Peptides against a protein of PDB entry 8OXM. Designs and how they scored, part 232

Target 1, 371 residues: chain A of PDB entry 8OXM
Amino acid sequence: FKAEFRLAGGVNLPKIIDCVGSDGKERRQLVKGRDDLRQDAVMQQVFQMCNTLLQRNTETRKRKLTICTYKVVPLSQRSGVLEWCTGTVPIGEFLVNNEDGAHKRYRPNDFSAFQCQKKMMEVQKKSFEEKYEVFMDVCQNFQPVFRYFCMEKFLDPAIWFEKRLAYTRSVATSSIVGYILGLGDRHVQNILINEQSAELVHIDLGVAFEQGKILPTPETVPFRLTRDIVDGMGITGVEGVFRRCCEKTMEVMRNSQETLLTIVEVLLYDPLFDWTMNPLKALYLQQRPEDETELHPTLNADDQECKRNLSDIDQSFNKVAERVLMRLQEKLKGVEEGTVLSVGGQVNLLIQQAIDPKNLSRLFPGWKAWV

## One batch from the design tools (peptide; made by RFdiffusion4, then SolubleMPNN)

Design b2_p22_7_s1 (from b2_p22_7, 12 letters changed)
Fold by OpenDDE base, seed 3:
Structure b2_p22_7_s1 (fold): chain B 371 residues (1-371), chain A 22 residues (1-22)
Amino acid sequence: as target 1 above (371 residues)
Amino acid sequence: DEKLAKEYAKALEELREKLREL
């Protein structure tokens, strides 16, 4: 270990440490405190299995459809070491950094990221109609710029085209795999982009199995397909490459139903894998910036669980696990809202749900649905 | 802490073995 560390941004102030391996190679490591890195570690194993399924299929292998993975070493229930994704940047840091963000550089007359956040926070407790109107005003005055990421990083036109294609494939694969697993909390700081490959790296995998739908402000989109995410694909947007890659990924997932159900069943009943949403986690994920000051971490999660009879906890847990497995089976059969859809029909529905301004306007303002 | 990390590493290895058989 080097004697120096850097702080990464965020509430838990994760420490970036440089480690020299026994091989003499320097490796950056992110030391997270107070996060259950077991969830990230487990979800990385699930992603590796999804990648194995995608590599077995000729059509997905030919398209190089993969979800990017990182190494997680859990040290305890509340600590661990992540191999820091070197050469990655949060999409939010590129897009909406206060000083040098791409929105400010390319759209200096648009609303600032702060003005957008403020407007959406002011309507947070308002009707869905008022949220929609303000969201549309924000979107009109905050136009997408993520196309410039590949243009800034890849000056050669042939390389630029290949990297934009790699980006579009990465968005498609991670969106469909993420939907199948019910991955939530896909805010702009939980999605990194690799500056050399243009592939996405999804971090902070603690909201899985549609547990984002039981948040105080429920998640209303299957994955992040916001205007900047789409703008990074170029002029075709969600049509052509993205749609075809989603369909091919969904086809592999549906054809692997038994394997995916068996894997998720083992994980849902693992007593070491706390995937359920608890009130403290929900409060942490949707906390207001103004409320950060008063929550002394003195509420041990242990004190509130002790009062429910163990038998009622186990029965309630089993019923939630069964519902998650049933919903996963429905997704893998193409059952949406009681209707069986083709792969193309299911992918189309998911794309429409993800880009719908009515769904996007209902999200928690911290998710930044206008980005 | 070390005991829980060893149990978790073992459970992850058993999961990896079950997943290699699939």
Scores: peptide ipSAE 0.018, ipTM 0.504, DockQ to the pose 0.024
Fold by OpenDDE base, seed 4:
Order: structure tokens, then sequence, then C-alpha cells
Structure b2_p22_7_s1 (fold): chain B 371 residues (1-371), chain A 22 residues (1-22)
């Protein structure tokens, strides 16, 4: 290990360390000191499975549809080493972090990221109608700029076009796989983009199996398909390549239902895999940035002394697990709102849900649905 | 499909074993 470390941004102050492998290669690693990386490690294995399914299918293989994975080495129940994807940046860092964010650079007269967040926080407890109106005002005064990521990184027009397609395919694959696994909306800091491949890497997989729907502010989108995410696809937006890649990914997922159900069942009943949303985790995920100073919930394991009657926990857990499995089975059958949809119909519904300003306006303001 | 499920069930068990050693 090199003696120098960098702090990655975020509440847990993860340390970026450079290590030299036994192969003599330098690898950047992210050391998370307070995060349970077990969930990330498990979800990476599920992603590897999904990738294997996608590689077996000729249509998804030809399109190079993959969800990017990273190596997770848990070091303790609360610490681990991520193989930091060298040459990745959080999309939130590129878009809205610091004075050098793409929104500030390309849209200097738009609202600041802080102004947008403030406006949406002011309406957080208000009606859906008021949230929608303020969200539309924010969106009007905060125009998408993520198209410039590929333009800045790839100066050759042919390379730029290929990388924009790689991005679009990566968004499509991760969106559909993320929907199937119930990852929901993803915070802009938890989506990395590879500066060389233009592919997305999803990190911090602490919300799965639609557990985002039981948050104090429930998620209302099947995946993150915000205006900047769409802007990165270029002028066609969600139409054409994205839609077709979603359909082909969904087709593989639906055709692999038995395999997916079996593996998710094994995960849901894994005593080492705490996928269930707890109140402290919910508070942490929807904490206000202003409150970041006081409540580090040290998930002190010591408050486990609530003698939870084992029987009542097991019954409640089993009912939640069964509900997750039933919902997964519905998704894999194309059952949406009690109706069986074709792959194209299901993908269309999911896209419409994900881009609907009414759904986006109802998201937790901390997750920046206007970005 | 069954072979793939078995391969991943094994990989998950190997992960669980590693996680139990921590």
Amino acid sequence: as target 1 above (371 residues)
Amino acid sequence: DEKLAKEYAKALEELREKLREL
C-alpha cells in the first residue's frame, strides 16, 4: 500500500488508497470504514449472474449488455475494500459537485444545485401538487448537461458516438437489472461513470428488493432515469437504443425467471444478508445534509438487546420475503398493476414511470431527482 | 439454467463462508 490516501467525498469519508498487487500492477482501492459491504458483495454476485445470462443470449451479447461489477473485499462487518474502479467518477461529482460541476460550467445562469435542493426541501412536507409545481420550476431553471460528459472525454466524433452508445446500453442494462432486483432510484453519488468506457458502475447497494418503497419518503420510480441520465443518451433520449436495450435485457430476465427466483430466494433467506430496511438505515438514507453533523448512527450492534421475540421476527421476516418473491415473480412474468404486459409494454411502462415528473417530484429531495 | 443456479448457489455459499470468517 502507498502511504498516501485520498478522501472520497461522502459522510463515511472513504479512503482511496493505491496498492501494488502481487502482479506488480497498481490498483486504486476504496476503503470504507463504516459501511457494511456485505450487501454490496452479494449484489455484485447477483450482477455477475445477470451478466452470465446476458452473455448466453445472442441478442444481448451482440449488444454487449452488461452491468458493471467491482470487487468487494469485506474486511469486517463494518469495513471493506472496494476495488475502486480506476478512472470512474460519480455522476453527481461531474454534474453538481463544487463550482466546477457541469451544470455550473454549461448553465451558469441556472439555479445552483443548492438552490434546487433548498426549493425542493421547502416543499418536502407539502402536497404532491405543490411538490410537482416546485419540481417543474426547478427543472425549468436547471437544464440537463450530462451530454457534455461524453463530449469532454471523447473528442473524436466516432469514438464519442460509440461511447454514447456504450453509456446508453449501460443505463439500459443497469435500469432493467436494477428494476428486477428492486434497487429503485440511485443517489447521484452512488452511480459512477467510467471515463474510458462511458459505462455506469452502481455502488452502495444498500437498498434492494423495493425496500426504497418503505422509506419515510417512498421511492416512486423503478430506476433512476432523470433528465441528466437521459441527456447523456443524446438527442434520441430514451427512444431507440435505450428502449431496445431495455427490452432485450427484460426479455433475458423474464426468460430466466426460474434461475432468478431461485437465487433471490437463497439471498432473501440468507441470515448473513440483511436486506430488510430498518429505521436507522432509513433515517441515514434520508437524512438531511444539514443534520449530517450530529447523527452518525453508529449502527452500534449493542442495541440488539431488544429481546425481539424470535418467533414474531421470523414470521414478519418470512412475510416480507414472500412478498418480495411474489413481486419478483410478477416482474418476471410482466405483471404490472395486475395486468400481464409484453416485454415492450412492460419496458414502456417502466420508462414512463421513471421519467414522469409527478413521480420524480415525489422523491426524497436529498436524492436530487432534478439531476 | 439449473446448472447456472447451482454454480451461483455455490459461489454464494463460498461468499457466506468468507463472510463467516470475518
Scores: peptide ipSAE 0.030, ipTM 0.636, DockQ to the pose 0.023
Fold by OpenDDE base, seed 2:
Structure b2_p22_7_s1 (fold): chain B 371 residues (1-371), chain A 22 residues (1-22)
Amino acid sequence: as target 1 above (371 residues)
Amino acid sequence: DEKLAKEYAKALEELREKLREL
């Protein structure tokens, strides 16, 4: 390890350390000092399994459908080493950075990211109708610009086209795998883009198995398919490559039902894998920017002494785990809203749900559904 | 498929053992 460290941005100020590998290569590592990296580590293994399934299928292999993974080495319940995703940037940093964000550069007459957030926060406790109206006003005055990411990074037209295709495939694969696993909290800081590959890297995997639906503001979309995400696909949007890649990914997932159920069952009953939503985690995920200063969750180790009758917790936990497994089985059978759908029908429903302004307007303002 | 599930169950158990030693 080098003696020097850098601070990464963000509330937890993770330390970036440089290490020299046994191969003599310098690698950056992110040391998180307060986050439970066990959930991220487990979910990376599940993604590697999904990638193995996708590589076995000829149609998904030909399309190079993969979910990007990173190395996680948990070092304790509160610390771990992440492989810093070198050459990645949060999509939120590119799009809505206060000084040099793509929205400000390409659309200087649109609402600022701050104005959009403020307008949506003002209606947070209002009706769904009022949220929808304000969301539509925000969307009208905040037009998508994510197409410019590939245009800025890839000047050669043939490379640009290949990278836009890689991006579209990455969005499709991660969206369907994320839906099957019930991944939540897909805000613009939890999705990185690789500046060389144009592939997405999903981080902070702490909301899984549809636990985003039990948040104080429930998640209403199956994955992030917002206007900027779609704009990055270019002129075809969700049609053509994206849809076909979603269908082929879903086909592999549905055909792997027994394998996926067995692995998820082993994870759900793992006493070391805390996938359940707790009130403190829910508060942290949906805190107001004004409240960011006070709630350091000093999870003091001593609050383990809430001896809730182990029997009642275990019965409640088992009932939640059973419901998660049943819902996963439904998804893998193509059961949506009590109806059995074809792969194309299921993928179409998920796309429509993800792009619906009514669903997007109901999300927590911190999710930034207008981006 | 069962072989893959067993290989991953083993890799998860090896990860769990490492996480229990921490």
Scores: peptide ipSAE 0.034, ipTM 0.680, DockQ to the pose 0.023
Fold by OpenDDE base, seed 5:
Structure b2_p22_7_s1 (fold): chain B 371 residues (1-371), chain A 22 residues (1-22)
Amino acid sequence: as target 1 above (371 residues)
Amino acid sequence: DEKLAKEYAKALEELREKLREL
């Protein structure tokens, strides 16, 4: 190990450590010091299975539809080593970095990222109507710039076009797989982009099985399909390549329903896999940036065993697990809001839900729905 | 499908063994 470390961005300030392997190769490692990496490790294995399903289908294989995976080595219940995805950057760092973000560089007369966040925080406790109006004002004065990522990184026009296509396919695959698994907390720091492949890497998989819907500010979108995410696809946006790749991914997921249900059932009843939302985790995920200063690091989560009778905990857990399995079965049958949809109908509904400014305006301000 | 479920169950069991050693 080298004696020097770099801080990655984010609340927990994960340490990037360079290590030399026994093979003499340097490898970057991300050390998280306070996160349960067990959930990330389990979800990476689910993604590898989804990739195997996608490789078996001729149409998804021809399109190279894959979800990017990384190696996770848990070190304890509160620490672990991630294989740092060398040559990746958080989309939030590229777009809205305080010093040199793409919005500031390409749109210097728009609202700053700080002004947008402040405006949305001021209305956080207001009506849905007031949130919608302020969100529309923010969106009008904060125009998307993510098209410039591929333009900066890929100077050759043929390479640029290929990489923009790889990006669009990666968004489609991760969006549909993420929806099926109920993946939440898709803020701009939890999504990395590979600077060489233009593929997305999803990190911090601690909100799964629609547990984002039971947060104090519930998640209202099936996946991240914000204006910058769409801008990276180019002039066709969600139409053409993205929609077709979503449909082909959804076809594979629906045709693999028995395999997916069996595996998720084994995960939900795994005593080592805590997927349930607890009040402390919910508070942590939706903390205000202003409240980060007052939370003394001395919340030792003493396991205050809330002495709920063991029997009442087990019965409540089993009912939540059964509900998650039922909802997964509905998704894999194309049941949305009590109606059975075709693959095209289901994908269309999910796209409309994800781009709806009414849904986006209701998200927690830390999710940055205007980016 | 059954082969993939068995390969995944094995990968989960290997992960659970590693997580029990921690």
Scores: peptide ipSAE 0.033, ipTM 0.661, DockQ to the pose 0.023

Design b2_p22_7_s2 (from b2_p22_7, 11 letters changed)
Fold by OpenDDE base, seed 1:
Structure b2_p22_7_s2 (fold): chain B 371 residues (1-371), chain A 22 residues (1-22)
Amino acid sequence: as target 1 above (371 residues)
Amino acid sequence: DEELARMYAEALEKLREKLREL
């Protein structure tokens, strides 16, 4: 291992470590600490199964609809190595890096990413109306630039067009699969883009099964479809290719209801798979930059066996698992807010919810809904 | 689709085995 490490970004600040193998080859490894590796590994297996379903269907196979996966190699119960996605960059690094981010390069007279975050943090405890007004002011003074990713990386017009379509298909597939699995909104550092394929890789899958809705600031979008994510699709935005790819992905998911329910049921009742939201995880996910200074990890949680009555914990867990399964069944039937929708109706509702500035303005400001 | 459920159970079991050997 080299003595130097880099941060990949993201909520859990995973460490990129360069290692030289016994073969003399240098390999980049993402080292993640804590129990989150198990959840990432399990979710990668679920993505592989979703990819198998998508490959069996002629319409999704023809469109090459896949969710990108990465290998997780657990090294211990609390550590492991992810196969680093070579040739990927976090979309947040490309967009809002303080030195050379695309917003600073292409829109130097707009608000800085820091100014946007400050304005939204100031209204975090305010009314939804005040949040919406400030979010609209931020959005007016922070215009999308993600179209420039494909323009910088792909100089040939035919290649540029193909890669923009690959990006749009990747966003569609990951959005619908992510909605079915309840991944919710994704921090911009937890979405990687491949610099060669323009496909997205979702990392840090620690929020699943709509557990983002029970956070202190609940999630209000089904998936991340922010203005920069849409700008990367080009002039058609969410219309045409994106919408059609969402509909075809949703059709395959709904037609695979029994299989997906069985898979998720086995996951939810796996005693080794902690998918539940705990207070420490909730605090960490929505921690303010100002609060980072005081939480020294001096919680030596002594293994006080809180002999919480095994019966009450088990009943509470089972009720949450049953609720997750019921909500998954509703999604796979097209039941939204008590109404049965067609695939096109359901996909339309999800897109409208994801792009609504009222929903985006209510998200946790640390997740940068204006990016 | 019993085959996909079986492939999943086997993949989960292999993951559990690897997580127990660690």
Scores: peptide ipSAE 0.018, ipTM 0.530, DockQ to the pose 0.022
Fold by OpenDDE base, seed 3:
Structure b2_p22_7_s2 (fold): chain B 371 residues (1-371), chain A 22 residues (1-22)
Amino acid sequence: as target 1 above (371 residues)
Amino acid sequence: DEELARMYAEALEKLREKLREL
């Protein structure tokens, strides 16, 4: 280990440490405290398996459809080491950094990221109609700029085109697999972009199996397909490459139903894998910036042994696990809102749900649905 | 701590074995 460390941003102040391996190679590692990195480790294994399924299929293999994975070494229930994704940046840091963010550089007359967040926080407790109106005003005065990421990084037109294609494929693959697994909390800091490959790396995988829908402000979109995410695809947006890659990914997932159900069943009944949403985790994920000052971490999770009889906990857990498996089976059959859809119909519904301003306006303001 | 790491490694290995059989 080097004697020096850097702090990564965020509430848990993760430490970036440089380690020299026995092979003499320097490896950057992220040490997270207080996070259950077992969830990330488990979800990385599931992503590796989805990648194996995608490589077995000729159509997804030809398109190089993969989810980017990272190494996780859990050290305890509350600590572990992540291999830091070297050469990646959070999309939020590129887009909405207060000093040098792409929105400020390319759209200096638009609302600031702070003004957008403030406007959406002011209406957080208001009606859906008021949230929608303010969201539309924010969107009108905060125009997409993520197309400039590939233009800044890739000056050669042929390389630029290939990297934009790699980006679009990465968004499609991660969106569909993320939807199947019910991956939530897809805010702009939990999605990294690789500066060399233009592929996305999804981090912080603690909200899975649609547990984002039971948050105090429920998640209303199947994946992040916001205006900047779409702008990064270029002039075709969600049409053409993105849609076709979503359809081919969904086809592989649906054709792998038995394998995916067996995997998720093993994970849901793993006593070491706490995938359920708890009130403290919900509070942490939807905490207001103003409330950061008073929550001394002295709430040991140990004291809320409200002695619900172990039997009632186990029965309630089993019912939730069964419901998750049933919903996963429905998704893999193309059952949406009680209707069986084709792959193209299901993908179309998911795209429409993800881009709908009515759904986006209802999200927690910290998710930054206008970005 | 070492026991939990061992249980996790064994669970991952069992998961990998089940996945080699598929």
Scores: peptide ipSAE 0.010, ipTM 0.468, DockQ to the pose 0.023
Fold by OpenDDE base, seed 5:
Structure b2_p22_7_s2 (fold): chain B 371 residues (1-371), chain A 22 residues (1-22)
Amino acid sequence: as target 1 above (371 residues)
Amino acid sequence: DEELARMYAEALEKLREKLREL
């Protein structure tokens, strides 16, 4: 290992270290401290299984529909090593970095990222109507710029078009598989983009099986399909390539119902896989950036065994696991809001839910729904 | 179907092995 490290962005300031392998090759590693990487490791295996399903289907294989995966080596319940995806950047770093973000470069007369965040934080405890009005004002004065990512990285027009297509396919595949698995916490720092492939890499998989819906501010969208995410697809937006890739991914997931249910059932009842939302995790995920200064590092989460009687924990756990399996079965049957939908109908509903400014305005301000 | 089920059983077993090694 080299003695020098770089800090990555984000609350836990993960350390990027360079290591030399026994093969003499330098490899970048991300050391994440104070996070349980077991959930990430498990979800990466689930993504590999989904990729196998997608590779077997002729239509999804021809479209190269895959979820980007990375290696996770958990070291403990509070530490692990990630294979750092070399040549990736958080979409938030590209879009809304304080110094040189694409919004500041291409839209210097729009609201700053800080002004947008401040306006949405001021209405965080207000009515849904007030949140919607302020969100619409923010959106009017903060126009999308993510189209410039591919334009900056790919100067050749033919390469540019191919990479924009790869991006759109990656968004579609990860959105549908993420929805089936109930993946939450899709803020702009938890989604990386590969600077060479234009494919997305989803990190920090610690909110799964719709546990984002039980947060103090519930998640109201099935996946991230915000204005910048759509702008990266080009002039057709969600229509054409994105919609068709979502439909083809959903067809494969629905046709693999028994396999996906069996996988998730084994995971939900694995005593080593803590997927349940706890109050401390919920507080951490929805902590205000201003409150980061007041939370003394002395939250030693001492293992205060909340001595809930083991029997009451087990009964409550089993009921939550059963509910997750039932909801997964509904999704894989196309049951939405008590109605059975076709693949096209289900994908259409999910797209409409994800782009609805009423749903987006209700999200936690840290999710940055205006980006 | 059987080859798919086998690949998933092997993937689940590897997942369970990795979870037991944690």
Scores: peptide ipSAE 0.021, ipTM 0.586, DockQ to the pose 0.021
Fold by OpenDDE base, seed 4:
Structure b2_p22_7_s2 (fold): chain B 371 residues (1-371), chain A 22 residues (1-22)
Amino acid sequence: as target 1 above (371 residues)
Amino acid sequence: DEELARMYAEALEKLREKLREL
């Protein structure tokens, strides 16, 4: 290990450490303290399995549809080493960094990221109608700029076009796999983009199996398909390449129903895999930036000595697990709102749900649905 | 499909073993 470390931004102040492997290669590692990396490690294995399914299918293999994975080495229940995705940047850092963010650079007369957040926080406890109106005002005065990521990084037009396609394919694959696994909306800091491949890397997989729907502000979208995410696809947006890649990914997922159900069942009943949402985790995920000072949730797991009667926990857990499995079966059958949809119909519904400004306006403002 | 499911169950069990050793 090199003696120097860098802090990555965030509450837990993760340390970026450069290490030299036994192969003489330098590798960056992110050392997270106080984070349970077990969920990330498990979800990376599920992504590897999904990638194997996608590589076995000729149509998804030809399209190079993959979900990017990273190595996670848990060191304890509260620490681990991530292989830091060298040459990746959080999309939130690129878009809404206070000093040099793309919105500020390309749209200097638009609302600041802070103004947008403030406006949406002011209406957080208001009606859905008031949230929608303010969200539309924010969106009008905060126009998407993520198209400039590929334009800044890839000056050659042919390379730029290929990288925009790689991005679009990565969004499609991660969106559909993320929907199947119930990852929901993803905070802009938890989506990294590779500066060389233009592929997305999803990190901090602490919400899975639609547990985002039971948050104090429930998720209303199947995956993150915000205006900037769409803008990165170029002029066709969600039409053409994105839609077709979603359909082909969904086709592989639906055709792999038995395998995916077996995998998820094994995970849901794993006593080491705490996928359930707890109130402290919910508070942490939806805390206000202003409240960061007082609530260090020391996830002191030590107060788990509440004698939860093993029987009542087990019954509640089993019912939640069964419900997750049933919902996964529905997704893999194309059952949406009690109706069986074709792959194209299901993908269309999911895209429409994900881009609907009514759904986006109802998201937790801290997750910046206008970005 | 069953063979693939078994291979993945075994891979998950090996992951669980590694997670129990931590």
Scores: peptide ipSAE 0.015, ipTM 0.511, DockQ to the pose 0.022

